# Designs tried in a protein design run: peptides against a protein of PDB entry 3EFO. Part 134

Target 1, 262 residues: chain A of PDB entry 3EFO
Amino acid sequence: SQLADLYKSCETDALINFFAKSAFKAVLHQPLKVIREILVNQTAHMLACYRKNCASPSAASQLILPDSMKVLPVYMNCLLKNCVLLSRPEISTDERAYQRQLVMTMGVADSQLFFYPQLLPIHTLDVKSTMLPAAVRCSESRLSEEGIFLLANGLHMFLWLGVSSPPELIQGIFNVPSFAHINTDMTLLPEVGNPYSQQLRMIMGIIQQKRPYSMKLTIVKQREQPEMVFRQFLVEDKGLYGGSSYVDFLCCVHKEICQLLN

## One batch from the design tools (peptide; made by RFdiffusion4, then SolubleMPNN)

Design b2_p16_4_s3 (from b2_p16_4, 9 letters changed)
Fold by OpenDDE base, seed 5:
Structure b2_p16_4_s3 (fold): chain B 262 residues (1-262), chain A 16 residues (1-16)
Amino acid sequence: as target 1 above (262 residues)
Amino acid sequence: MQELLAELPTVIDMLP
């Protein structure tokens, strides 16, 4: 059917970009609550239409997504959790205005990375490999106290270190003997010169290469105060200043779809 | 799209 073809050809990344810009424009003349409701409703209606007209019959307890739009819920949740739409007193008006303007100028690729950061397990690096480590889901559940992770969203870059991160890696990256000796005020990694350090710097360079803005590096130690800022970029988790986890959002969307179809 | 998200399922069980 024509409708089925439409879903197959849907560019969800472009759709998210459109929704983001539309929503961020709407904040100037509509209440945030209304905007959020519209976004959820649009998501639900789009998926309900697919289920009704295109998808094979399935149990009501299942959420059915077209392949082209299987990433829609996760990105929509990220959008809904953006500070521009949250309306929390902890977020300054200036920050909202800043991020609003940034997104309004972002292309599709930039917005994808912005809403869903790249999270890389640096502690798994093979110094003999030229390949980037495989990214992991942006959730605390994917972190480990023994791990070191690099997060980038096109604007910010974080190097997160677990409290039990390997001393040999700490030595390799920072040229210090232990976790306690790491200076988190640094905005640049030291040029230690060993293969591990060089590879990490290379990875950071690759990540930076196609981004329009220079990403500032923030070094984050687990269980220190600045980690709270880092955790806000773990977008699949429940937000610090509001917003649902990815799982909770899926439940919300599923509920809305069921209400539309039943 | 990010390669990681390309592996998301099209069918998700929503049972409590």
Scores: peptide ipSAE 0.516, ipTM 0.926, DockQ to the pose 0.709
Fold by OpenDDE base, seed 2:
Structure b2_p16_4_s3 (fold): chain B 262 residues (1-262), chain A 16 residues (1-16)
Amino acid sequence: as target 1 above (262 residues)
Amino acid sequence: MQELLAELPTVIDMLP
């Protein structure tokens, strides 16, 4: 059917880009609450239409997504949690304005990375491999106290270190004997010169490649105050400023779909 | 599209 073909051909990444730009444009003329409601409504309506007209019958307790749009909810949640669509006093007007303008000029690929960061387990690096480590879901549940993770969203880069990070890796990356000796005020990694350090630098270079902006590196120690900033980029988790977790958002969308189909 | 998210399911059981 024509409708089925539409869903099959849907490029959700482009759709998210469109929704983001549309919403960020609307910020100038509409209340944030209304914009957020519209985005949720649009998401629910699109998915409800699919369930009604294209999907095979399934239990009401199941959320059914077309393959082309299975990433829609996660990205929409990220969009809804973006500072541009939040009115919390903790977020400066300048920051909102800055990010708004950035997104308005972003292509599809850039916006994807921006809304859903790349989170890499650096502690699993194979120094003999040229391959990047497999990215993990942007959630605290995927972090480890024994791990070291690199997060990048095209604008910012974070190196997160667990409190129990291996001393040998700390030595390899920072040339210091322990976690306590790491200087988090540094924005550049030292050139230690060992294979691990070189591999990490290579990975950072690959991530930076083809990005229009130079990403500033922030070193973050677990359980230190600056970690709170880092956690805001774990977009699948509950937001500090009222944003929902991915799971909670799925429930929200599912509920609205059910209401539309009842 | 990010490869990681390409593995998301099309059917999600919403039961607790």
Scores: peptide ipSAE 0.517, ipTM 0.926, DockQ to the pose 0.688
Fold by OpenDDE base, seed 3:
Structure b2_p16_4_s3 (fold): chain B 262 residues (1-262), chain A 16 residues (1-16)
Amino acid sequence: as target 1 above (262 residues)
Amino acid sequence: MQELLAELPTVIDMLP
């Protein structure tokens, strides 16, 4: 069917870019609540249409997604949780304006990374490999106290250190004997010069490549206060200033779809 | 699109 073909050809990353820009433009003239409702409704309607017209029959308790749009909910949730669309006094007008303007100028690739950061398990690095480690889902559940993770969203870069991260890696990266000795005030990694340090720097360089902005590096220790900022970039989790987890959003979308189809 | 998200399922059971 024509609809089936349409869903197969859908570029969801471009769609998210469009929704983001449309929503951020609308912020100037419409209440945030209305904008959020529109985005949720659009998501539900698109998926309801697929279920009704294209998908194979399935149980009502299942959420059915076209393959091309299976990432739509996670990105849409990220968009809805962006500070520009949140009505929270804790978020300054300047910050909202800044991010709004940034997104308005972003291409598809930039917006993709911006809304869903890249989270890399650095502790798994093979110094003999030229390949980047496979990214993990942006959720606290994917972090480990024994791990070291690099997060980047095109604007910010975080190096997250578990409280039990290997002393050998700490030594390799920071040239200090233990987790406690790491200075989190630094914005640049020291030039240690060992293979692991070089590999990490290479990875950071690759991530920085083709990005329009120089990402500031923030060193984050697990269980320290600055970790709260880092956790806001774990976009699949519930946000500090509001917004649902990815799972909760799926439930919300499913409910809306059911309402549309029943 | 990130490879990670490319592995998302197309069918999700919503019952707890």
Scores: peptide ipSAE 0.513, ipTM 0.927, DockQ to the pose 0.702
Fold by OpenDDE base, seed 4:
Structure b2_p16_4_s3 (fold): chain B 262 residues (1-262), chain A 16 residues (1-16)
Amino acid sequence: as target 1 above (262 residues)
Amino acid sequence: MQELLAELPTVIDMLP
Protein backbone atom coordinates (compact mmCIF):
# COMPACT_ATOMS: atom_id res chain seq x y z
CA SER B 1 0.00 0.00 0.00
CA GLN B 2 0.98 3.59 -0.40
CA LEU B 3 0.96 4.00 3.32
CA ALA B 4 3.25 1.06 3.84
CA ASP B 5 5.63 2.47 1.32
CA LEU B 6 5.60 5.76 3.10
CA TYR B 7 6.71 4.19 6.34
CA LYS B 8 9.40 2.22 4.60
CA SER B 9 10.84 5.32 3.05
CA CYS B 10 10.57 7.50 6.10
CA GLU B 11 13.75 9.14 7.27
CA THR B 12 13.12 9.52 10.93
CA ASP B 13 16.16 11.65 11.58
CA ALA B 14 14.82 14.22 9.17
CA LEU B 15 11.44 13.97 10.77
CA ILE B 16 12.91 14.63 14.19
CA ASN B 17 14.72 17.62 12.80
CA PHE B 18 11.46 18.91 11.44
CA PHE B 19 9.62 18.32 14.68
CA ALA B 20 12.36 20.00 16.63
CA LYS B 21 12.36 23.10 14.51
CA SER B 22 8.61 23.25 14.43
CA ALA B 23 8.38 22.89 18.16
CA PHE B 24 11.13 25.37 18.84
CA LYS B 25 9.45 27.85 16.58
CA ALA B 26 6.16 27.32 18.33
CA VAL B 27 7.73 28.01 21.71
CA LEU B 28 7.43 31.69 21.00
CA HIS B 29 3.68 31.53 20.57
CA GLN B 30 2.41 28.46 22.36
CA PRO B 31 2.64 27.12 25.89
CA LEU B 32 5.32 24.52 26.37
CA LYS B 33 2.81 22.07 27.73
CA VAL B 34 0.78 22.29 24.57
CA ILE B 35 3.82 21.86 22.39
CA ARG B 36 4.91 18.78 24.27
CA GLU B 37 1.46 17.31 24.04
CA ILE B 38 1.36 17.91 20.34
CA LEU B 39 4.66 16.16 19.86
CA VAL B 40 3.56 13.16 21.84
CA ASN B 41 0.27 13.05 20.02
CA GLN B 42 1.94 13.23 16.66
CA THR B 43 4.26 10.44 17.63
CA ALA B 44 1.43 8.28 18.82
CA HIS B 45 -0.70 8.97 15.79
CA MET B 46 2.03 8.06 13.37
CA LEU B 47 2.73 4.83 15.15
CA ALA B 48 -0.92 4.05 15.66
CA CYS B 49 -1.53 4.49 11.99
CA TYR B 50 1.26 2.08 11.25
CA ARG B 51 -0.06 -0.49 13.64
CA LYS B 52 -3.54 -0.20 12.28
CA ASN B 53 -2.80 -0.18 8.61
CA CYS B 54 0.61 -1.65 8.02
CA ALA B 55 1.78 -3.83 10.85
CA SER B 56 1.01 -7.47 11.28
CA PRO B 57 -1.36 -8.33 14.08
CA SER B 58 0.33 -8.43 17.43
CA ALA B 59 -0.48 -8.54 21.10
CA ALA B 60 -1.84 -5.39 22.62
CA SER B 61 0.97 -5.50 25.13
CA GLN B 62 3.52 -4.95 22.42
CA LEU B 63 4.70 -1.73 20.93
CA ILE B 64 5.16 -2.17 17.21
CA LEU B 65 7.44 0.15 15.33
CA PRO B 66 8.26 0.34 11.68
CA ASP B 67 11.91 -0.29 11.06
CA SER B 68 12.38 3.18 9.66
CA MET B 69 10.89 4.73 12.74
CA LYS B 70 12.20 2.50 15.47
CA VAL B 71 14.39 5.38 16.57
CA LEU B 72 11.51 7.82 16.64
CA PRO B 73 10.59 7.31 20.29
CA VAL B 74 14.10 7.66 21.58
CA TYR B 75 14.75 10.82 19.64
CA MET B 76 11.35 12.23 20.40
CA ASN B 77 11.96 11.68 24.07
CA CYS B 78 15.26 13.47 23.74
CA LEU B 79 13.52 16.35 22.04
CA LEU B 80 10.89 16.54 24.72
CA LYS B 81 13.57 16.61 27.36
CA ASN B 82 15.52 19.38 25.74
CA CYS B 83 15.85 22.51 27.80
CA VAL B 84 14.02 24.52 25.18
CA LEU B 85 10.88 22.55 25.78
CA LEU B 86 11.32 22.34 29.52
CA SER B 87 10.18 25.26 31.58
CA ARG B 88 12.58 24.89 34.44
CA PRO B 89 14.03 27.72 36.45
CA GLU B 90 17.27 25.83 36.82
CA ILE B 91 17.98 26.48 33.18
CA SER B 92 18.78 30.04 32.32
CA THR B 93 16.76 31.84 29.72
CA ASP B 94 19.95 32.59 27.89
CA GLU B 95 20.87 28.96 27.61
CA ARG B 96 17.43 28.06 26.43
CA ALA B 97 17.45 30.81 23.87
CA TYR B 98 20.90 29.84 22.73
CA GLN B 99 20.04 26.22 22.18
CA ARG B 100 16.83 27.17 20.46
CA GLN B 101 18.67 29.31 17.99
CA LEU B 102 21.26 26.65 17.39
CA VAL B 103 18.76 23.94 16.65
CA MET B 104 16.80 26.19 14.36
CA THR B 105 19.81 26.29 12.08
CA MET B 106 20.95 22.70 12.44
CA GLY B 107 20.91 20.21 9.67
CA VAL B 108 19.65 16.70 10.11
CA ALA B 109 22.99 15.21 11.07
CA ASP B 110 23.77 17.91 13.56
CA SER B 111 20.40 17.75 15.20
CA GLN B 112 20.62 14.00 15.45
CA LEU B 113 23.84 14.22 17.37
CA PHE B 114 22.58 17.11 19.39
CA PHE B 115 19.55 15.30 20.69
CA TYR B 116 21.23 11.96 21.14
CA PRO B 117 24.86 12.40 22.10
CA GLN B 118 27.67 10.13 21.21
CA LEU B 119 28.97 8.37 24.29
CA LEU B 120 32.27 6.62 23.78
CA PRO B 121 34.03 4.28 26.17
CA ILE B 122 37.48 5.78 26.08
CA HIS B 123 38.88 3.26 28.49
CA THR B 124 38.56 0.64 25.79
CA LEU B 125 40.77 2.46 23.35
CA ASP B 126 43.30 0.51 21.42
CA VAL B 127 46.25 2.76 20.88
CA LYS B 128 47.19 0.76 17.85
CA SER B 129 43.85 1.29 16.19
CA THR B 130 42.59 4.34 14.40
CA MET B 131 39.00 3.29 14.78
CA LEU B 132 36.67 5.00 17.16
CA PRO B 133 35.31 2.87 19.93
CA ALA B 134 31.74 1.81 19.56
CA ALA B 135 29.34 4.21 21.16
CA VAL B 136 27.17 3.06 24.02
CA ARG B 137 23.63 3.97 24.94
CA CYS B 138 23.29 7.28 26.72
CA SER B 139 22.35 5.91 30.08
CA GLU B 140 23.99 5.74 33.45
CA SER B 141 23.55 2.01 33.31
CA ARG B 142 26.15 1.92 30.60
CA LEU B 143 28.74 3.76 32.61
CA SER B 144 31.29 2.00 34.73
CA GLU B 145 33.09 3.21 37.80
CA GLU B 146 36.19 1.77 36.26
CA GLY B 147 35.58 3.47 32.97
CA ILE B 148 36.32 6.70 31.20
CA PHE B 149 33.76 8.01 28.76
CA LEU B 150 33.71 10.79 26.24
CA LEU B 151 30.37 12.37 25.48
CA ALA B 152 29.78 14.75 22.62
CA ASN B 153 26.63 16.26 21.22
CA GLY B 154 28.09 18.74 18.80
CA LEU B 155 27.89 21.54 21.30
CA HIS B 156 29.45 20.14 24.44
CA MET B 157 32.12 17.60 25.08
CA PHE B 158 32.51 15.82 28.38
CA LEU B 159 35.18 13.53 29.63
CA TRP B 160 33.66 11.51 32.41
CA LEU B 161 35.89 9.57 34.75
CA GLY B 162 34.76 6.84 37.04
CA VAL B 163 35.93 6.90 40.61
CA SER B 164 37.80 3.70 39.99
CA SER B 165 39.32 4.69 36.69
CA PRO B 166 42.57 2.87 36.10
CA PRO B 167 45.52 4.86 37.35
CA GLU B 168 47.45 4.01 34.25
CA LEU B 169 44.80 5.66 32.13
CA ILE B 170 44.70 8.64 34.41
CA GLN B 171 48.42 8.92 34.07
CA GLY B 172 48.16 8.50 30.36
CA ILE B 173 45.59 11.22 29.91
CA PHE B 174 46.42 13.72 32.61
CA ASN B 175 49.94 12.85 33.66
CA VAL B 176 48.88 12.62 37.27
CA PRO B 177 49.15 9.62 39.55
CA SER B 178 45.53 9.23 40.55
CA PHE B 179 41.93 10.19 40.10
CA ALA B 180 42.12 12.58 43.00
CA HIS B 181 44.83 14.58 41.33
CA ILE B 182 42.81 15.38 38.24
CA ASN B 183 41.97 19.03 37.94
CA THR B 184 38.46 19.35 36.62
CA ASP B 185 38.80 23.07 36.07
CA MET B 186 40.86 22.52 32.99
CA THR B 187 39.19 22.75 29.62
CA LEU B 188 42.03 21.25 27.66
CA LEU B 189 43.79 17.97 28.04
CA PRO B 190 47.49 18.19 28.67
CA GLU B 191 49.81 17.18 25.93
CA VAL B 192 51.26 14.18 27.66
CA GLY B 193 52.61 12.71 24.49
CA ASN B 194 52.12 9.03 25.15
CA PRO B 195 50.23 6.85 22.69
CA TYR B 196 47.05 6.80 24.71
CA SER B 197 46.96 10.54 25.08
CA GLN B 198 47.64 10.97 21.42
CA GLN B 199 44.91 8.57 20.50
CA LEU B 200 42.40 10.30 22.70
CA ARG B 201 43.31 13.65 21.30
CA MET B 202 42.94 12.29 17.83
CA ILE B 203 39.50 10.97 18.61
CA MET B 204 38.48 14.27 20.06
CA GLY B 205 39.81 15.95 17.00
CA ILE B 206 37.85 13.72 14.70
CA ILE B 207 34.68 14.39 16.60
CA GLN B 208 35.29 18.09 16.54
CA GLN B 209 36.13 18.25 12.88
CA LYS B 210 32.75 16.92 11.92
CA ARG B 211 30.88 19.59 13.82
CA PRO B 212 30.27 23.22 12.93
CA TYR B 213 30.73 24.48 16.46
CA SER B 214 33.69 24.25 18.74
CA MET B 215 32.86 22.01 21.63
CA LYS B 216 34.10 23.05 25.02
CA LEU B 217 35.61 20.21 26.97
CA THR B 218 34.41 19.62 30.48
CA ILE B 219 36.17 17.11 32.65
CA VAL B 220 33.84 15.43 35.05
CA LYS B 221 34.64 13.21 37.98
CA GLN B 222 32.09 10.71 39.08
CA ARG B 223 30.30 11.63 42.29
CA GLU B 224 31.31 15.23 42.10
CA GLN B 225 28.73 17.94 41.77
CA PRO B 226 29.51 18.81 38.17
CA GLU B 227 28.60 15.27 37.22
CA MET B 228 25.00 16.31 37.44
CA VAL B 229 25.46 18.44 34.38
CA PHE B 230 26.93 15.51 32.55
CA ARG B 231 24.09 13.25 33.56
CA GLN B 232 21.65 15.54 31.86
CA PHE B 233 23.11 14.34 28.61
CA LEU B 234 22.37 10.74 29.45
CA VAL B 235 19.17 11.25 27.59
CA GLU B 236 17.75 7.79 28.00
CA ASP B 237 17.60 8.24 31.75
CA LYS B 238 15.02 10.11 33.68
CA GLY B 239 15.77 13.77 33.57
CA LEU B 240 16.90 15.63 36.61
CA TYR B 241 14.59 18.50 35.90
CA GLY B 242 11.80 16.58 34.33
CA GLY B 243 11.23 14.37 31.40
CA SER B 244 10.80 10.66 31.27
CA SER B 245 13.28 7.94 30.75
CA TYR B 246 13.26 6.27 27.40
CA VAL B 247 11.46 3.30 28.87
CA ASP B 248 8.84 5.44 30.49
CA PHE B 249 8.33 7.31 27.29
CA LEU B 250 7.80 4.07 25.43
CA CYS B 251 5.12 3.19 27.89
CA CYS B 252 3.53 6.55 27.45
CA VAL B 253 3.52 6.25 23.70
CA HIS B 254 2.21 2.73 23.84
CA LYS B 255 -0.63 3.77 26.06
CA GLU B 256 -1.61 6.56 23.78
CA ILE B 257 -1.47 4.31 20.74
CA CYS B 258 -3.76 1.86 22.43
CA GLN B 259 -6.16 4.63 23.24
CA LEU B 260 -6.18 5.76 19.67
CA LEU B 261 -6.89 2.31 18.36
CA ASN B 262 -9.60 1.43 20.83
CA MET A 1 21.48 7.29 11.45
CA GLN A 2 23.64 6.37 14.37
CA GLU A 3 24.72 2.78 14.18
CA LEU A 4 24.02 2.26 17.82
CA LEU A 5 20.36 2.99 17.42
CA ALA A 6 20.09 0.85 14.35
CA GLU A 7 19.90 -2.11 16.65
CA LEU A 8 16.74 -0.96 18.34
CA PRO A 9 13.93 -3.47 18.13
CA THR A 10 10.75 -3.01 16.18
CA VAL A 11 8.76 -5.01 18.67
CA ILE A 12 8.92 -4.07 22.30
CA ASP A 13 7.13 -5.89 25.04
CA MET A 14 5.54 -3.38 27.31
CA LEU A 15 5.28 -3.77 31.01
CA PRO A 16 1.83 -4.49 32.41
Scores: peptide ipSAE 0.517, ipTM 0.927, DockQ to the pose 0.728

Design b2_p16_4_s4 (from b2_p16_4, 8 letters changed)
Fold by OpenDDE base, seed 1:
Structure b2_p16_4_s4 (fold): chain B 262 residues (1-262), chain A 16 residues (1-16)
Amino acid sequence: as target 1 above (262 residues)
Amino acid sequence: MDELRAELPTVIDMSP
């Protein structure tokens, strides 16, 4: 059907960009609650239409997503959890204004990365490979106490180190003997010069070169206070300021879809 | 993100 073809060809990333800009414009004229409701409603409506007109029959307990839009809920949740759409006193007006303006000027690729960061398992680097490590989903469940992860969202870059990170890698990156010796106040990695260090720097460079803004590096140790900031970028998890996890959002969307179809 | 898309399913069981 023509409708099925439409869903097949849907550029979800562009749609998210559109929704983000529309919502961030709307904050100037409408209450945040209304904006959030509209976004959820739009998400549910699109998916309900698919289920009704395009999807094969399925159990009511199942959420059915077209392949082209299977990322829609996760990105919409990220959008909803953005500080611009949250009315929390902990978030400064300046920060909201800043991020609003940033997103308003972002292209599709930039907004994609902004809302859903790239999380790379650096501890799995193959020094013989020129390929970037495969990104993992932005959730605590994908972290490892034995791992080292690089997170980037186009504005910030974090190097997260598990408490049990391999001493060999720590020495390779920082030229110190252990996790405890890592100085988290530094914003630049030392020039150690070994292949692993060089590859990490290369990866960081590649990530940076694709972005219009210079990303400041923050080194984060697991279980230290700064990790709290880092964890806010694990966008699939529950947000600090009341934002839902991805799973919770799916439940919300599913309920609304069912309501629309019943 | 290609990796994300690869992991996300098209059918999700929402039963409690």
Scores: peptide ipSAE 0.533, ipTM 0.932, DockQ to the pose 0.843
Fold by OpenDDE base, seed 3:
Structure b2_p16_4_s4 (fold): chain B 262 residues (1-262), chain A 16 residues (1-16)
Amino acid sequence: as target 1 above (262 residues)
Amino acid sequence: MDELRAELPTVIDMSP
């Protein structure tokens, strides 16, 4: 069917970009509540249409996603959780305006990274390999106290250090003997010069490459206060200033779909 | 997105 073909060919990242720009344009003239409702409804309608017209029969308790759009819910949730669409007094007007303008000028690739950051397990690096570590999902559940993770969203870069991160890696990256000795006020990694340090710097360089903005590096220690900022970029988790976790959003979307189809 | 897409299923059981 024509609809089936449409879903198969759908570029979800482009769709998210479109939704983001549309929503961020709408904030100038429409209440945020209305905009959020529209986004949820659009998501539900698209998926309901797929279920009704394209998907194989399945239990009502199942959420069915086309393969091309299986990332739609998580990205839509990220969009809904963006400060531009949140009515929180803790978020300054300037910050909302800034991010709004940024997204309005972002291409598909930029918006993709912006809404769903790249989270890399740096502690798994093989200094003998030229390959980048595979990104993990942006959730606290994917972090480990023994790990070191690099997060980037095109605007910010974070190096997150678990409380039990390997001393040898700490020394390799920071040239200090332990976790406690790491200075989190630094915005640049020291020039240690060992293979691990060089590889990390290479990775950071690759991530920075082709990005329109220079990403400021923030060093974050687990269980320290600045970690709260970092955790806001774990977009699949529940946000500090509102917004559902990915799982909660799935439930919401599923409920809406059921309402549309029943 | 590639890694994310690889991990996400097309069928999600929403049963409690």
Scores: peptide ipSAE 0.551, ipTM 0.938, DockQ to the pose 0.839
Fold by OpenDDE base, seed 4:
Structure b2_p16_4_s4 (fold): chain B 262 residues (1-262), chain A 16 residues (1-16)
Amino acid sequence: as target 1 above (262 residues)
Amino acid sequence: MDELRAELPTVIDMSP
């Protein structure tokens, strides 16, 4: 059917970009609550339509997603959790305005990265390889106390270090003997010159080169206060200042789909 | 995106 073909050919990343810009434009004229509801409704309607007209019969307890749109819920949740769509006093007006303007000018690729950051397990780097490590899901559950992770969303870059990060990696990156010796006030990595340091710097460079804005580096130690800022970018988790986890959002969407189809 | 897509299923059991 024509509808089935539409879902197969759907570029969800472009759709998310559209929804983001539409929502961020609407912020100036509509209440945030209404905007959020519209976004959820749109998501649910699209998926309900698929289930009704395109998907094979399945149990009511199952959420069915077309392959092309299986990332829709996670990105929509990220959008909904963006500071622009959150009315929280903890977020400055300037920050909201800034991010709003940025997104309004972002292309599809930039917005994709912005809403769902790239989280790279740096501790798994092969110094002999030029390939980037595979990104992991943006959730605390994917972090490791023994790990070191680089997070980038096109605007910010974080280097997160687990409390049990290997001393050899710490030495390799920071030229200090232990986790405790790392100075988190620095915004630049030292030029240690060893293969690991060079590889990390190369990776950071590659990430930066693909983005229109210079990303400030923030070094974050696990269990220190600044980690809370980092955790806000773990977009699949429950937000500190509101917003659902990815799982919770799925439940919400599923419920609405069921309502639409009943 | 590629890694994310690889991990996300098309069918999700929403039952408790």
Scores: peptide ipSAE 0.543, ipTM 0.936, DockQ to the pose 0.832
Fold by OpenDDE base, seed 2:
Structure b2_p16_4_s4 (fold): chain B 262 residues (1-262), chain A 16 residues (1-16)
Amino acid sequence: as target 1 above (262 residues)
Amino acid sequence: MDELRAELPTVIDMSP
């Protein structure tokens, strides 16, 4: 059917880019609450239409997504949790304005990375491989106290270190004997020169490649105060400033779909 | 992105 073909051919990443720019433009003329509601409604309507007209019959308790749009909810949640669409006093007007303008000029690829960061388990690096480690979901549940993770969203880069991260890796990356000796005020990694350090630097270089902005590196120790900033980029988790977790958002979308189809 | 797509399902059970 024509509708089925439409959903099969849907470029969700482009759609998210469009929604983002549309919403960020609307911020100038409409209340944030209204914009957020519109985005949720649009998401629900699109998925409800698929459920009704394209999907095979299934239990009402199931959320059904077309394959091309299975990332739609997670990205929409990320969009909704962006500071541009939040009115919390903790977020400066300048920051909102800055990010709004950035997104308005972003291509599809840039916006994808911006809304859903790349989170890489650096502690699993194979120094003999030229391949990037497989990214993990942006959630605290995927972190490990024994792990070291690199997070990048095109604007910021974080190196997160678990409290129990291997001393040998710490030595390899920072040339210090322990976690406690890591200086988090540094924005550059030392050139230690060992294979692990070189590989990490290579990975960082690859991530930086083709990005329009130079990403500043922030070193974050688990359980230290600056970690709170890092956690805001774990976009599938509950936001500090009222944003929902991915799971909670799914529930919200599902509920609305059910209402539309009842 | 590819990893995310690979992990996300098309059918999600929303029952408690």
Scores: peptide ipSAE 0.548, ipTM 0.936, DockQ to the pose 0.814

Design b2_p16_5_s1 (from b2_p16_5, 7 letters changed)
Fold by OpenDDE base, seed 4:
Structure b2_p16_5_s1 (fold): chain B 262 residues (1-262), chain A 16 residues (1-16)
Amino acid sequence: as target 1 above (262 residues)
Amino acid sequence: MDELIKEIDEITSNLP
């Protein structure tokens, strides 16, 4: 059907860009709570329409997502938990305003990365490889106390270090003997000059490439206070200040769809 | 992303 074809052609990244800009525009004249409700309703309505008119016959209680929108709920949840729509005390008002303005000008690729960051396991780097490590899910469950991870969303870059990060890697990156010696106030990595350091710098360069803004680097130690900011970028997880996990959001959307169809 | 999609498929198929 024509409608089925429409859903097939609708990509999540384009939709989230649209929803984000619409929502962020609305922030100026509507309460945040209302905006969030509208977003949820729009999502549910769109998916309910698909379920009713396009999906194959199945149990009414089953949530059926079109292939092109399979991850839409994930991204929508990310949008709903964004500091612009959900005020975060750890983020300044100026930062929220800044992010709002930036998103309003973002293309599809930029907004996709912004709402769902890249999380790279740096501790797995092969210094002889030119390939980027495969990104892992943006969840705390994918972190390791023994690992080092680089997170980037196009605006911010975090280097997260587990409390049990390998000393040899710490030495390679920071030229210090241990985790405790790492200075988290630095915004630039030292030029240590060893292969691992060069590899990491190369990766950071690649991530920065084709991005319209220079990403500020923040070094984060596990279990230190600044880690709270970092954790908010683990967008699949439950938010610290009222945001749901993507799974919980899926359930929420499912219930909303059922209500619309009954 | 493939892993996420797979997980979503599993979740959605098991929702009450």
Scores: peptide ipSAE 0.484, ipTM 0.920, DockQ to the pose 0.792
Fold by OpenDDE base, seed 3:
Structure b2_p16_5_s1 (fold): chain B 262 residues (1-262), chain A 16 residues (1-16)
Amino acid sequence: as target 1 above (262 residues)
Amino acid sequence: MDELIKEIDEITSNLP
């Protein structure tokens, strides 16, 4: 059907870009609560329509998502938890305004990265390989106390270090003997010059490429206070300031769809 | 994303 074809053509990255810009424009004239409710409502209605008109026969209460939109709820949850729509005390008014303006100008690729960051396990780097490490899910469950991770969303870059990060990697990256010696006030990695350091810098460079803004680097040590800021970028997880996990959001959307169809 | 999609499939199939 025509409607089925429409859903097949709707890609999550394009949709989230549209919803983000629409919502961020509305911020100027509508209360944030209303905007969030509208977004949830729109998501539910879209999926309810699919369930009703396009989905294969199944249980009436089953949540069925088009293939091209299976991760839409994840991204929508990210949007709903964004500081522009869900104000957080650690984010200034100016920063929120700035992010709003930036997103309004973002293309599909930029907004996708912005709402769902790349999280790279750099502790697994092979210095002899030219391949980038595969990104892992943006969740605390994917972090390791023994690991080192690089997170980037096009505006910010974080280097997260587990409390049990290998000393040899710490030495390789920071030229210090241990985790305790790492200075988290630095915004640039030292030029150590070893293969691992060079590889990491190369990766950071690749991530920075084709991004319109230079990402500020923040060094984050596990269990230190600044880690709380970093945790907010683990977008699949439950937020500290009223945001749900993506799983909880799926349940919420499912409930809303059921209400619409029953 | 493939892993996430698989997980979503699993979750959605088990929702009441």
Scores: peptide ipSAE 0.507, ipTM 0.923, DockQ to the pose 0.748; fails the geometry check
Fold by OpenDDE base, seed 5:
Structure b2_p16_5_s1 (fold): chain B 262 residues (1-262), chain A 16 residues (1-16)
Amino acid sequence: as target 1 above (262 residues)
Amino acid sequence: MDELIKEIDEITSNLP
C-alpha cells in the first residue's frame, strides 16, 4: 500500500532530526511539559497507524515496529532526556540555549551522532589492524573496570578509564606507570609515539573527520566526580535527572499505542 | 546497533 511505502521510506535518522528541530523550535512558544507530551503522542500515533494498517497479523497487544524505525524509540527517548527539554534547575539556561541552537543547525548525520554517541572499546585495539573497533551499546552495562572506552557525539570526546585499566595501556597512552598518575586536566593526549598511542590518535582523527566542530577531549577516570558528566552520554540508561531507560520508554510507548488502538 | 535491534526485537515480542 501507499502507506506502507511511506513507512519504508522513513528512516530513523531523518525522523529524529525532524522531531528534534520541531521540539526545539517549540520551546520558544510552548511549555516543556506540553512539548514532551506531544513527542510521545506523535511517536505513539505514528506507530499505532503502522500497527493498524501496515503490520502483519499478530497479537493485538504486541508492539510492532517498522524495520526502518526499529530504533526510533531509542532516539526519541534520547531526545526527551536532552537538557533542552528537561525542567531541572541543575541545568543552566545557557546550556539549554547553547544546545538548542546547535541542534537547530544540525544535519541528519550530525543529530544522529549527537543523540546516540559512538562508544568504542579502546582496550580491545589490535595495533596490527587498521580497522576501527566495533562500537558498543551506550550503556553502563557495557563498561568494564578493566577497560578503556572512547565516546564521541560530534561535540564532545571522552576517554573513559576503568579503575583497573591495564597498566601497559596506560603507559602506552599517557606514558605514566599507573591509573593514579593520569592527569585528567589535560585536553590533549601526549605524543608518546608507540604503536598503540599512534593508533588511538588515528582513531580520534577518523572520528573527528567530517564533523563541523572540533570535539573537546575530556579524560575521565572511573569513580571520580567528572565521571558523572560522562554518564549522561550513556543514553540507553536512566538519566541522571529522572529520565527513563530506553526499555522503560518502549513500555511507555507500547501502553500508549494500546490505548490508541482500543 | 545490530545488537540493539536484536534486543529491541526480543523486548517488543515479550511485551504484555
Scores: peptide ipSAE 0.469, ipTM 0.916, DockQ to the pose 0.782; fails the geometry check
Fold by OpenDDE base, seed 1:
Structure b2_p16_5_s1 (fold): chain B 262 residues (1-262), chain A 16 residues (1-16)
Amino acid sequence: as target 1 above (262 residues)
Amino acid sequence: MDELIKEIDEITSNLP
């Protein structure tokens, strides 16, 4: 059907870009609560329409998502959890205003990365490879106390270190003997010069070159206070300030769809 | 992302 074709042609990245810009524009004249409700309703209506008109016969209680929108709820939840719409207290008014303005001008690729960051397990780097390591899901469950991860969302870059990070990697990256010796006040990695350091720097460079804005590097140690900021970028997880996990959001959307169809 | 999609498929098929 024509509707089915329409849904097949829809791309989540384009949709989230549209919804983000619409919502961030609405911030100027509508309460945040209303905006969030509208976003949820729009998501539910869109998916309800698919369920009604395009989906194959199935149990009425089953949530069916079109292939092109499988991850739409994930990104929508990321949008809903953004500081602009949640007004998180740890973010200044100026920062919220800045982010709002940035998103208003972002292209599809930029907004996609902004709402769902890239999380790279750099402790698994192959120094002989020029390829970026495969990104892992943005969840605490994917972190390891023995791991080192690089997170980037186009505006910020974090280097997260587990408490049990390999000393050899710490030495390779920071030229210090242990986790305790890492200075988290640094915004630049030292030029140690070994293959691992060079590979990491290359990766960071590649990530930066693809983005229009310079990303400030923040070094984060597990279990230290700044880690709480980092964890907010693990967008699949439940937020600290009213944000749901993506699973919880799926349940929410499902309930609303059921209400629309019944 | 493929893993996430797979997980979503599993979750959505089992939602109450």
Scores: peptide ipSAE 0.463, ipTM 0.916, DockQ to the pose 0.804

